# Designs tried in a protein design run: peptides against a protein of PDB entry 8BZL. Part 194

Target 1, 228 residues: chain A of PDB entry 8BZL
Amino acid sequence: SYDRAITVFSPDGHLFQVEYAQEAVKKGSTAVGVRGRDIVVLGVEKKSVAKLQDERTVRKICALDDNVCMAFAGLTADARIVINRARVECQSHRLTVEDPVTVEYITRYIASLKQRYTQSNGRRPFGISALIVGFDFDGTPRLYQTDPSGTYHAWKANAIGRGAKSVREFLEKNYTDEAIETDDLTIKLVIKALLEVVQSGGKNIELAVMRRDQSLKILNPEEIEKYV
Target 2, 242 residues: chain B of PDB entry 8BZL
Amino acid sequence: SRRYDSRTTIFSPEGRLYQVEYAMEAIGHAGTCLGILANDGVLLAAERRNIHKLLDEVFFSEKIYKLNEDMACSVAGITSDANVLTNELRLIAQRYLLQYQEPIPCEQLVTALCDIKQAYTQFGGKRPFGVSLLYIGWDKHYGFQLYQSDPSGNYGGWKATCIGNNSAAAVSMLKQDYKEGEMTLKSALALAIKVLNKTMDVSKLSAEKVEIATLTRENGKTVIRVLKQKEVEQLIKKHEEE

## One batch from the design tools (peptide; made by RFdiffusion4, then SolubleMPNN)

Design b1_p20_4_s1 (from b1_p20_4 with F1Y S10G L15I D20K)
Fold by OpenDDE base, seed 2:
Structure b1_p20_4_s1 (fold): chain B 228 residues (1-228), chain C 242 residues (1-242), chain A 20 residues (1-20)
Amino acid sequence: as target 1 above (228 residues)
Amino acid sequence: as target 2 above (242 residues)
Amino acid sequence: YKYESVADEGTLEYINEKLK
């Protein structure tokens, strides 16, 4: 059967392993990204942490470099591999080119990596989608998305994971120039978008903010509640 | 038959490469891309399907890619595969330029990529690329050129051709209306609109759903230009008035 | 089987297919 084979074409031209990897993403916790004027914001749905689980070990938002961060939906183990390779590439780029990566560059790197895993023998696709945000060296904020196939696009705002449809519908209606006029409004937009699918308010949201020429800041629950 | 469908690209008892055929089937579902060669230039016209409000307006065509100063291509099929191949084309062209201090000839660039495509059909554990490409270019050897390549690694030069959805019908229309030796870029643009209007799975052709690029020579330099939406609107309007 | 896009939910391709 095609579903048990390596990634091969079906008679009707489908790559079933890629489609099944997308199903894995749909089971993942919801993540949202929004590009503001001088800010990028990532928000992720927190899963109920089991008793005795260290919350520090379940980071769904991670830095790839000082100017780039990523959120993902899908298989955490797969994400770890992608994150590690991306971090190595970011450092390598700084060493060899003497400049930080652009957000597009590192997105393309990740996309190419994912694509190779859809075409290589003995490999399955990565079961992850990713939102990649950051600033280029010229101070331009960027948001990119990648999927299991290795496709990537630039976005003003987007969402991935189990609640992505509802979140995107919200963003399509509410993403305006007025809604992102300030950093605070942009943060509020992300929180409101996540609240479409997350129950129990700000306690179940992880939020990260990156401003121009500033490091990634993860907001604490008290800071998030100020925007609700 | 099923055994050959689920393995690496191997020959069936009938001598068919089913994985290549299935890759071509995937391309048949992609948006339509046209290429037309004229006496004074070449053009690509492609269906634009990806319109979304939250998309960051990147000034670049979704389906038409500049490869170097003298070449561009359009793609039909899996977008991620297309991105890999277009990047490879750019790298090949750049390496050639660095090594020989002159631009790569058009056919040589096409052939280099076709060798890669072919390898993915022959070497174990890899699937074919689910992508067909149209190439437009100019070089000092053959002037204006149009090429097509498919997942098998085969390629050919064309005066006019089509890939993607309804490609067979498009090719038939091109054969009927293409005037050999008399094709101007202006007439080619009109022909492209005519064919797209009939072959696209849309109720009405709109400028938002069509990307057009032209390649011309001006003052001894190649000029690759993506038509503005207003220009495409004028072409559509002119067609509707005829 | 009708060809369905391999686009993930949230991708441009997926969104465009649902809007058709």
Scores: peptide ipSAE 0.000, ipTM 0.490, DockQ to the pose 0.026; fails the geometry check
Fold by OpenDDE base, seed 1:
Structure b1_p20_4_s1 (fold): chain B 228 residues (1-228), chain C 242 residues (1-242), chain A 20 residues (1-20)
Amino acid sequence: as target 1 above (228 residues)
Amino acid sequence: as target 2 above (242 residues)
Amino acid sequence: YKYESVADEGTLEYINEKLK
């Protein structure tokens, strides 16, 4: 039946719909995340906002809670669904457990949601990968990645989207203890990593930073240019 | 691959949702709708295609729908799908009002519908809606607003935009002529006529073929008004004289 | 940045119900 989405195993053990969802992610704008010592940084390739488009509605970095932020690559509408579910869970957790979620907890929740959409009849996988960053209640910075399959892992640094390969290669070479020794150096590392795939410098980068015991800060273009 | 073209909720090998793309293609053949945000208001202008001599002279808006006291929308695409979505918008807005005793924020209404649209792209047994919408509204959070949504469930805020037939050309014209920060509703109306005159495949733009609605604030209340034919005629005449 | 609109669980449930 062509009217029903089915994610099934191929004879060779592949879940093609999951793989194809991953291809959708690869078409998405590049996002990068880096965990510093006392900072987490997200950077996203800013698509040239159409001249008449409101920039506030094009942002690809969002807060899930006061202590957790997410960037994504892939289908924006799919991402909105995931974000909304995650926000509800964060609030629910605060109400029921009386503590904010850990970054791992909310990542696992998102991953589980994605996984269910790979196994439920009549549903297609989410066409998104996400970088989830934040601080646990003990002040530990965390970075996680999740993909359309619902897999997730903790990272020191990672990238998703169309330029992810090049950005990851850069990070593998340049992520050192010295490179993240300070908040400023960590921010600089993210910018340099994005510049591997983003043309025209700081104007095409959206950057968000979360420091220990501080709220998410989106850097303005002038602030970004200081690091370029 | 043909097998992916016929399945509404399946990714292609390249990670594309062809049914969504085909829905967008269908919208490209629909009548043109424009939205323009001004400092003192926001407007929708839409092409009226269904002009039949037997239609009653009481011109109801074919493509412009009032959603609540603070919002209106225009639709490009399948009329039946549009009716379903506009009804849903009204219901969502009403439920919010009943629950919170305040009007729904503009973006929240847009996103609520967009989540429905998205779901129809992800759940089996459903096809995407063949409809794009322009939303105009006012709320206490952002003031006057203009949004666009498509069959995928994506949306964005705009200063000016266009959907439907010749939308790309219209957007290009809007980019050229839109003066950010200096746009009055009067200027926006003139711009709308200018763009429609160039994008509609008509020898002469007539008021019978154009619907225009404005959203303004008067005495702390939102006023949504569909322009009368005579008012549209006057706008067209002014444009022809320039 | 936060999306102004957050679909609550009830909204999502409504959507799921209508799709079923």
Scores: peptide ipSAE 0.000, ipTM 0.591, DockQ to the pose 0.030
Fold by OpenDDE base, seed 4:
Structure b1_p20_4_s1 (fold): chain B 228 residues (1-228), chain C 242 residues (1-242), chain A 20 residues (1-20)
Amino acid sequence: as target 1 above (228 residues)
Amino acid sequence: as target 2 above (242 residues)
Amino acid sequence: YKYESVADEGTLEYINEKLK
């Protein structure tokens, strides 16, 4: 019976709706984030774009600001709401504080938003996890992950979605200082990590790269194949 | 599982929103709506199911709604829900125009409504809208556009797509016959008739059962036109002769 | 700031595939 309640604890302390939202995330496309030395990389598995679908409208990696981007796993419509709120906050911060948000700040904002949706009886949790990457104004690369509960943590590397376990296991084994020594190696690490769960090589991978003092770059399939 | 399907805004143990799925299922029983993007225009074709013998000449589109000067939509699903959403689309478009002194970009209008749809899937005491929409439009950013949205608040851009009854079969046919880069509005109209003829549960396609609207650009202005019954008849006749 | 569209993903994609 407790699993029917949006924001009620079970006798054993579970928030089932949050856990079930996490199950929705696990059904999502895999996303990977890696923090390099002077680079942050997001990779996502591309689901086959339906024939006749406009690829322009199929984006899995979104900019939140010039210095922050986000990948997500789970419910796309839910993600859009979160992304829009985050974008507004980023702009508001620039206007009010006159500095761009830190990656931690915007992550905390998103996390707080998610948490509030777990506490209100009139709301279900967001069915998304997110990898948020970017650079702080001091040039420090950051990677954060947040889940439906509103919990967030900083990571060197992480993965979310259906293949997250396998990808994380790969990253745990292969994330070394040597593996991220260069930007290219960092990119290669992300690609290799995704290839653990993605079939057909680079064609089914979307890759976004943000280097220090540079804008977000989405790599085209040809660029990705150079790393494969 | 049956235990969670009655709740509007909760996840199942498997992470599914059954009320959204059921809303989508309900749309599957609605009249067919089809959209096709061409190089020189975009069209909507919709099945008319409410043919009452006592209705005078059906001058008004039942399923195709003009949203503003640059956009129109068709709806599949619950009529009352559709009316609410189409009205909201018009309001959003007007508010934008007033605020920015330019027409709302097509995707922004679609997104604004989709955010509303999503909210009805997330907030308690609300049910999902039992409506899918096809949007056609033109803007200076992307030119002619076709979008589809569903009860979840998801949307996507399409070259051709279908919602409602037999939509899967229609989409399959569109995939086979749609020629990317070579689609004229004329060819798109012919394709629409072809697909509707095969997907509508009618013995013979008649003009009274089909609404078609085209969106074109003439002299730097968007023109949204609902085809006259005679024009639709001619399209059907042409198809029958092929 | 430019609006960026978000694609369908995860559970909803699964639903769309099953409803097909």
Scores: peptide ipSAE 0.014, ipTM 0.710, DockQ to the pose 0.144; fails the geometry check

Design b1_p20_4_s1 (from b1_p20_4 with F1Y S10G L15I D20K)
Fold by OpenDDE base, seed 5:
Structure b1_p20_4_s1 (fold): chain B 228 residues (1-228), chain C 242 residues (1-242), chain A 20 residues (1-20)
Amino acid sequence: as target 1 above (228 residues)
Amino acid sequence: as target 2 above (242 residues)
Amino acid sequence: YKYESVADEGTLEYINEKLK
């Protein structure tokens, strides 16, 4: 019964529901994150928007707070739940601690949330991975990744979704101090990385940038084309 | 038969908790972690499996966690579960400190977490944690200590032990080479490298694949130190020369 | 960094409180 989804260990020690959730992520649209010197950049593969679909509703990059944003791969509905909870936590943290969350903090929160859904009977894991980027209060740019298991790590650059392997391979080869020397170069790196798996250039890429002490900016297609 | 495998941790007709056993299997596939108690300190050595170029260098310790000023742990098993448990350990230790104005004794911290682990094997709607931990610490009651806990909530004190991949073989080697009463931290480090070299499924042990932390006492204070890669390289080199 | 969670049902904190 699908209503009795239980994450349990297999005889060989596997949590199949978590693994299957990871497979769901691999089927998701590709997202990439890169940490520059004073910039964080998220890029996401745009799916062909159906005729008459509002493009605003297809955004895969969202702000969690003024200093943190997230891209995800996998189940959009699951992502919405995580995003909403993360936003509430960000606001709660501001109220209780009187400071914005660190990127690590909110990542840990999301990770813990995901983990709990892997350990509670009657719940299935979240079918999402997330790239969480932002700036800590000290101005340090951060990039974190979470997966359905609730694991998280800090990255210089990473990718999730269907094209993640190819994008990561590209980033492993091309992520250098020189490649991120400027904001523009960092943006260009993200675009080039996505172009490894995205067809038809800048029109199929959603790109967001967050610079130090600046709000999240989503680039329009025209702005993206300037980098390609 | 599958009913006992797929539901809340319940006893089989044979009295087995299969979910706990399966959690232990998960740990058996995890990277090797070992602990060695010496007269002048205690150490953890852990296999580092996730070496990615794009990882942020901030992760000095992937598998070894500082819990408080007097304790650290290493984990084998599901990373997300480990993160939850290590956070809980820190919280327990902090709460104790606040309540009693003294550091939590090592065994009490271990026991507190083990009770939580046990609860996850007994309460409905939960699965066991897929994590074993090694704990190293110092307290005024027992001095340097090494503990191991498993998904069942069982724990024990050890002079030397291992969890994760090839743990049984490692324990056997430790039994052979561990010299009771004569173990220095230096000799323990050498022993750790020796055991890891034999138990890790690698052609050649490299410093990038090994994480080592030591806990010592200096001037009446506990010092927890993660060895630098160069230090680990030196240990490996010394072992290769022997 | 210390993560503090609210003790709601299904959390470690909840279980820990219940054990107490």
Scores: peptide ipSAE 0.000, ipTM 0.494, DockQ to the pose 0.129; fails the geometry check

Design b1_p20_4_s2 (from b1_p20_4 with F1Y S10G D20K)
Fold by OpenDDE base, seed 2:
Structure b1_p20_4_s2 (fold): chain B 228 residues (1-228), chain C 242 residues (1-242), chain A 20 residues (1-20)
Amino acid sequence: as target 1 above (228 residues)
Amino acid sequence: as target 2 above (242 residues)
Amino acid sequence: YKYESVADEGTLEYLNEKLK
């Protein structure tokens, strides 16, 4: 059957392994990204942490470099591989080119990596989508999304994971120039978007903020509650 | 038959490469892309399907890619595969320029990519690229050129052609209306709109759903221009009035 | 300048190198 084979075309021209990887993403916790004027914000749905689980070990938002961070939906183990390779590439770029990567550059790198895993023998697609945010060296905020196929696009705002449809619908209605006029309004927009699918308010949201020329900041629950 | 469908690209008992055929089937579901060669230029016209409000309006065409100063291409098929191939085309062209201090001839660039496509149909553990390309270009050897390549690695030069959804019907229309030796870029643009209006699975053709690029020569330099939405609207309006 | 990592086996870049 085509579903148990390596990534091959079906008679009707579908790559079932890629489609099934997309289904794995849909089972993942919801993540949202929004580009503001001088800020990028990532928000992720927190899964109920089992008793005795160290919350520090389940980071769904991670830095790829000082100017780039990523959130993902789907298989955590797959994400780890992508993150590690991306980090190595970011450091390599700094060493060889003497400049940090652009957000587009590292997105393209990740996209190419994912695409190769859809076309190489003995490999399955990555079961992850990613939101990649950051600042280019010129201070321009960027948001990109990648999927299991390796396709990537630039976004003003987007969402991935199980609640992505509802979150996107919210963002399509509420993303305006007025809604992102300030950093605080942009953060509020992300929180409101996540609350479309997350129960129990700010306690179940992980939020990360990156401002121009600043490092990634993960907001604590008390800081998040101020925006709710 | 099923055994050959689920493995690496191998010959069936009948001598068919089913994975290549299935890749071509995938392309048949993609948006329509047209290419038309004129006496004074070449054009690409492509269907735009992905219009999302939250997309960052990057001025770049979704389906038309500049390869170098003298060449552009359009793509039908899997977007991720297309991105890989278009990046490779750019790299090949750049390496050639650096090595020989002149632009790569159009056909040579097309051939180089076709060799790569072919390899992905022959080497074990690879699937074909689910992508067909139209190439437009200018070089000092042959002037204005239009090429088509498919997942098998085959290519050909064309006066006018189409890939993607309803390509067979489009090609038939092009054969009827293409006037050899008399085709101006202006007439080619009109023909492109005419064909797209009939072949796109849309109730009404709109400028938002069409991307058009032209390649011309001005003052001894190649100019690749993506038409503005207003220009495309005027072309559509003119067609509706005829 | 575009930095590209050394091509892993089975990558497009690897195949390109083998075709040269």
Scores: peptide ipSAE 0.005, ipTM 0.489, DockQ to the pose 0.127
Fold by OpenDDE base, seed 4:
Structure b1_p20_4_s2 (fold): chain B 228 residues (1-228), chain C 242 residues (1-242), chain A 20 residues (1-20)
Amino acid sequence: as target 1 above (228 residues)
Amino acid sequence: as target 2 above (242 residues)
Amino acid sequence: YKYESVADEGTLEYLNEKLK
């Protein structure tokens, strides 16, 4: 009976709607984030774009600001809401504080938003996890992960979505200082990690790279293949 | 499964939103709506199901709605929900125009409505809209555009797509016959008739049962035109002769 | 910021795959 309640604890302390939202995330396309030395990289499993679908409208990696980007796993419509609110907050912060948000700040904002949706009886949790990467104004690369509960943590590398377990296991084994020694190696690490769960090579991978003091760059398939 | 499907805004143990899925299922029983993007225009073709003998000459589009000077949509699903959403689209477009003194970009209008649709899937005491929409439009950013949105608040751009009854079959046919880069509006119209003829549960396609609108650019202006019944008849006749 | 469309899970295509 408790699993029907949006925001009610079970007798054993479970928030089932949050857990079920996490199950929605697990069905989502795999996303990977890696923090390098002077680079952050997001990789996402491309779902087969339906024939006749405009690929432009199928984006899984979105800029939140010039210094922050986000990948997500789970419900796309839910993600759009979160992204839009985050973008507004980033702009608001620039206007009010006159500095760009830190990656932690915007992550905390998103996390707080998610948490509020777990606390209101009139709202279901967001069915998304997110990897948020970027650079603080001091040039420090950051990677954060958020889940439907509104919990967030900083990571060196992480993965979300259906292949997250396998990708994380790969990253746990292969994320070393040597593996991220260069930007190219960091990119290669992300690609290799995704290839654990993605078939058909670079064609099914979306890759975004943000280097220090540079804007977000989405790599084209040809650029990705150079790393494969 | 039955335990969770009755509640509008909760996840199932498997992470599914059954009320959204059921809304999508309801749309599958609605009249067919088709959209096709061409190089020189975009079109909507919709099945007219409400042919009542007592209806005066159907002068007005029942399934195709003009949203502004640059956009139109067609709807599959619950009529009352459709009316609410199409009205909201018009309001959003007008508010944007007033605020920015330029027409709303097509994708922004679609997104604005999709955010509303999404909200009805997330907030308690609300049900999803039982409506899918096809949007056609032109803007200076991307030119001619075709979008589809569903009850979840998801949307996507398309070269050709279909919603409503037999949409899967229609999409399959579109995938086979749509020639990327070579699609003229004329060819798109012919394709629309071809697909509707095969996907509509009618013995013979008649012009009275089909509503078609085209969106083109003439002299730097968008022209949205609902085809006259005679024009549709000619298209059907041409198809029958092929 | 130009709105970058995000579309994947919960689409009709996803549902059609699940209903199969």
Scores: peptide ipSAE 0.036, ipTM 0.737, DockQ to the pose 0.165; fails the geometry check
Fold by OpenDDE base, seed 1:
Structure b1_p20_4_s2 (fold): chain B 228 residues (1-228), chain C 242 residues (1-242), chain A 20 residues (1-20)
Amino acid sequence: as target 1 above (228 residues)
Amino acid sequence: as target 2 above (242 residues)
Amino acid sequence: YKYESVADEGTLEYLNEKLK
């Protein structure tokens, strides 16, 4: 029947719909995340915002809570669903547990949501990967990645989207303790990593910074150029 | 691959949702709709398809719908799908008003519908809506606003945009002529006529073939007005004289 | 134009309820 989406195992054990969802992610704009000592940084390739488009509505980095931010690659509409559910969970957690979520907790929640969509009859996987960054209540910076399958892992640095391979290769070579010794150096590392795949410099980068005990800050283009 | 083309909620091997793309293609053949944001208002301009002579002259706007006191939309695509979605928009707006005793913020209404559209791309047994929408509105948070949404559930805010037939050409013209920060509603109306005149495959633009609605603020209230045929004729005449 | 939503499996209303 063509009227139902079914994620089933192939004879060789593949979940093709999950793999194909991962291909959708690879077509997405590049996002990078880096965990510093006392900072987490997200950078996203800014698609040339159409001249007449409101930049406010093209944001690829969003807050899930005061202590957690997310960037994604893949289907924007799919991402919105995940973001909304994650935000509700963050609020619910604060109300019921009286503490903010840990970054791991909310990542696991998102991962579980994604996984359910890979196993539920009549649903297709989410066509998104996400980088989730933030601080736990003890002040520990965290970076997690999740993919369409619902898998998740903690990272020091990672990238998703069309340029992810090149960015990851750069990070593997350049992520050192010295490279993240200061907040500024950490920011610079993210920018340099994105510049591996982003043309025309700082104008095409969206950058978000979260420092310990501080709210999410989106850097202005002028602020980004200071690092470039 | 043909097997993915017929399934509404399945990714292709390349990570594409062909049913969504096909829905967008269908919209490309629909009548043109324009939206332009000005400093003092926002407008929708839509191509009116040939009114069958036997249709009763009750000139209800074919493509422009009032959603609530602060918002209107125009539609490009399948009429039946548009009717369902516009009704849903009205219901969402009404439910919000009843619950919070305030009008729904513009972006929130757009997002709510877009989540529904997205769901029809992800849940089995559903096809995407063959409809794109332009939304105009005013709220206390962002003032005058213009949004566009597509069958995928994606949306964006715009200063000016176009959906439907020849939308790419229209957008190019808007990019060239739109003066950011200096756009008055009067100038926006003139621009709308200019763009429609060039994008509609008509020898002569007539008021019978164009619907225009404006959204303004008067005495602290939103006013949504569909221009009368005579007013549209005047705009066309002014354009022809330039 | 008022569209009457029918709360059946094929309708928008049904889907909205399932998403909640």
Scores: peptide ipSAE 0.005, ipTM 0.595, DockQ to the pose 0.025

Design b1_p20_4_s2 (from b1_p20_4 with F1Y S10G D20K)
Fold by OpenDDE base, seed 3:
Structure b1_p20_4_s2 (fold): chain B 228 residues (1-228), chain C 242 residues (1-242), chain A 20 residues (1-20)
Amino acid sequence: as target 1 above (228 residues)
Amino acid sequence: as target 2 above (242 residues)
Amino acid sequence: YKYESVADEGTLEYLNEKLK
């Protein structure tokens, strides 16, 4: 069976393990990314933390470098591997090239890593999609999306995970130049987009903001509620 | 679907890793392990199932392992897998200490092992480890900590949690009785006994079937202590009198 | 690099559901 041992082509040209990995992503919590004029925003569906669980240990948004952050949907353990590899690459690039990575560069690195895991014997695909946002050295905000296949594209706005379709439909209707005219409006757009699929309002949203020449900021629940 | 039970952990059509799920099911049949975080310490309590009267060496601790001076863990699942993972934890901690001249942060040690677990779910010719772990520790960053990890390589921090047999019932009881911000190590020990008494498949809880370790801070040093059988007996007796 | 925990909500939910 072409779907059992390794990532191989089916007779009809499908890579079933990649497709199945995409199904794993669809089961993940929803993440949304929006590129504003001078801001990039990531939002993630945060399910209610168990009563005895430490909320600190549940993170879906992480920094890859000072100028790049990532949200993901799918298998968290897989995501850690990708994140760690990406962080190492970001540091390596700074050491060897003496400049931070571009968002495209690190996205391509992650995409290449994922692709290799779709082609190498004895490896399964990563069960994650990622939204990668940040600023290039020239101050240009960027948003990229990657999937288990190792494909990547630049976006103005996108979503991944279980509610991605609904969120994307919302973004397609509501992403306008006016909607991203200010940082606050951009943040509001992300929150509104997530609220299409997230129940119980702002308490179940994790939001990260990166402004030009500023570090990644994770908004607290009180800050999020100001935009709701 | 039974169709995806290959040596290599692969995705099912619906995006599930059945080998990981099966490993987790195997852990559900293992002895119960509890972890409880208190204000002044953290504890592990584990069911000891292998009481072999003919074993020449009474293992001081079968289920609880000291990892370094600041961390310990308990295991639920396949013993051989547990031995491998606990050894790896010790090695990782030691390497870090040698490299950085300070103890490894608790969460970092947990994550390092979780990355290994994850690898065994992704690389060919490997099966997932049939082991879940509870970690207790202290570091200067977060103080007393309790973590849980599973065969997938996922982990989380907890105030109280349980793995192994009847873990669901145990967690339910912990949720009911755990007092946020008011938990002392003494009260945590009492709670552990209470929960074990109800969740262990034994007619009567006995000290020979329970291992308990506490992690505290004394004079700016971490102290990991396995309770003596007599101490456990006293805890059980106290519970029975209440 | 400051260590940031990346935990799988899905696994935690699965665990929590099993704990229910």
Scores: peptide ipSAE 0.009, ipTM 0.588, DockQ to the pose 0.114; fails the geometry check

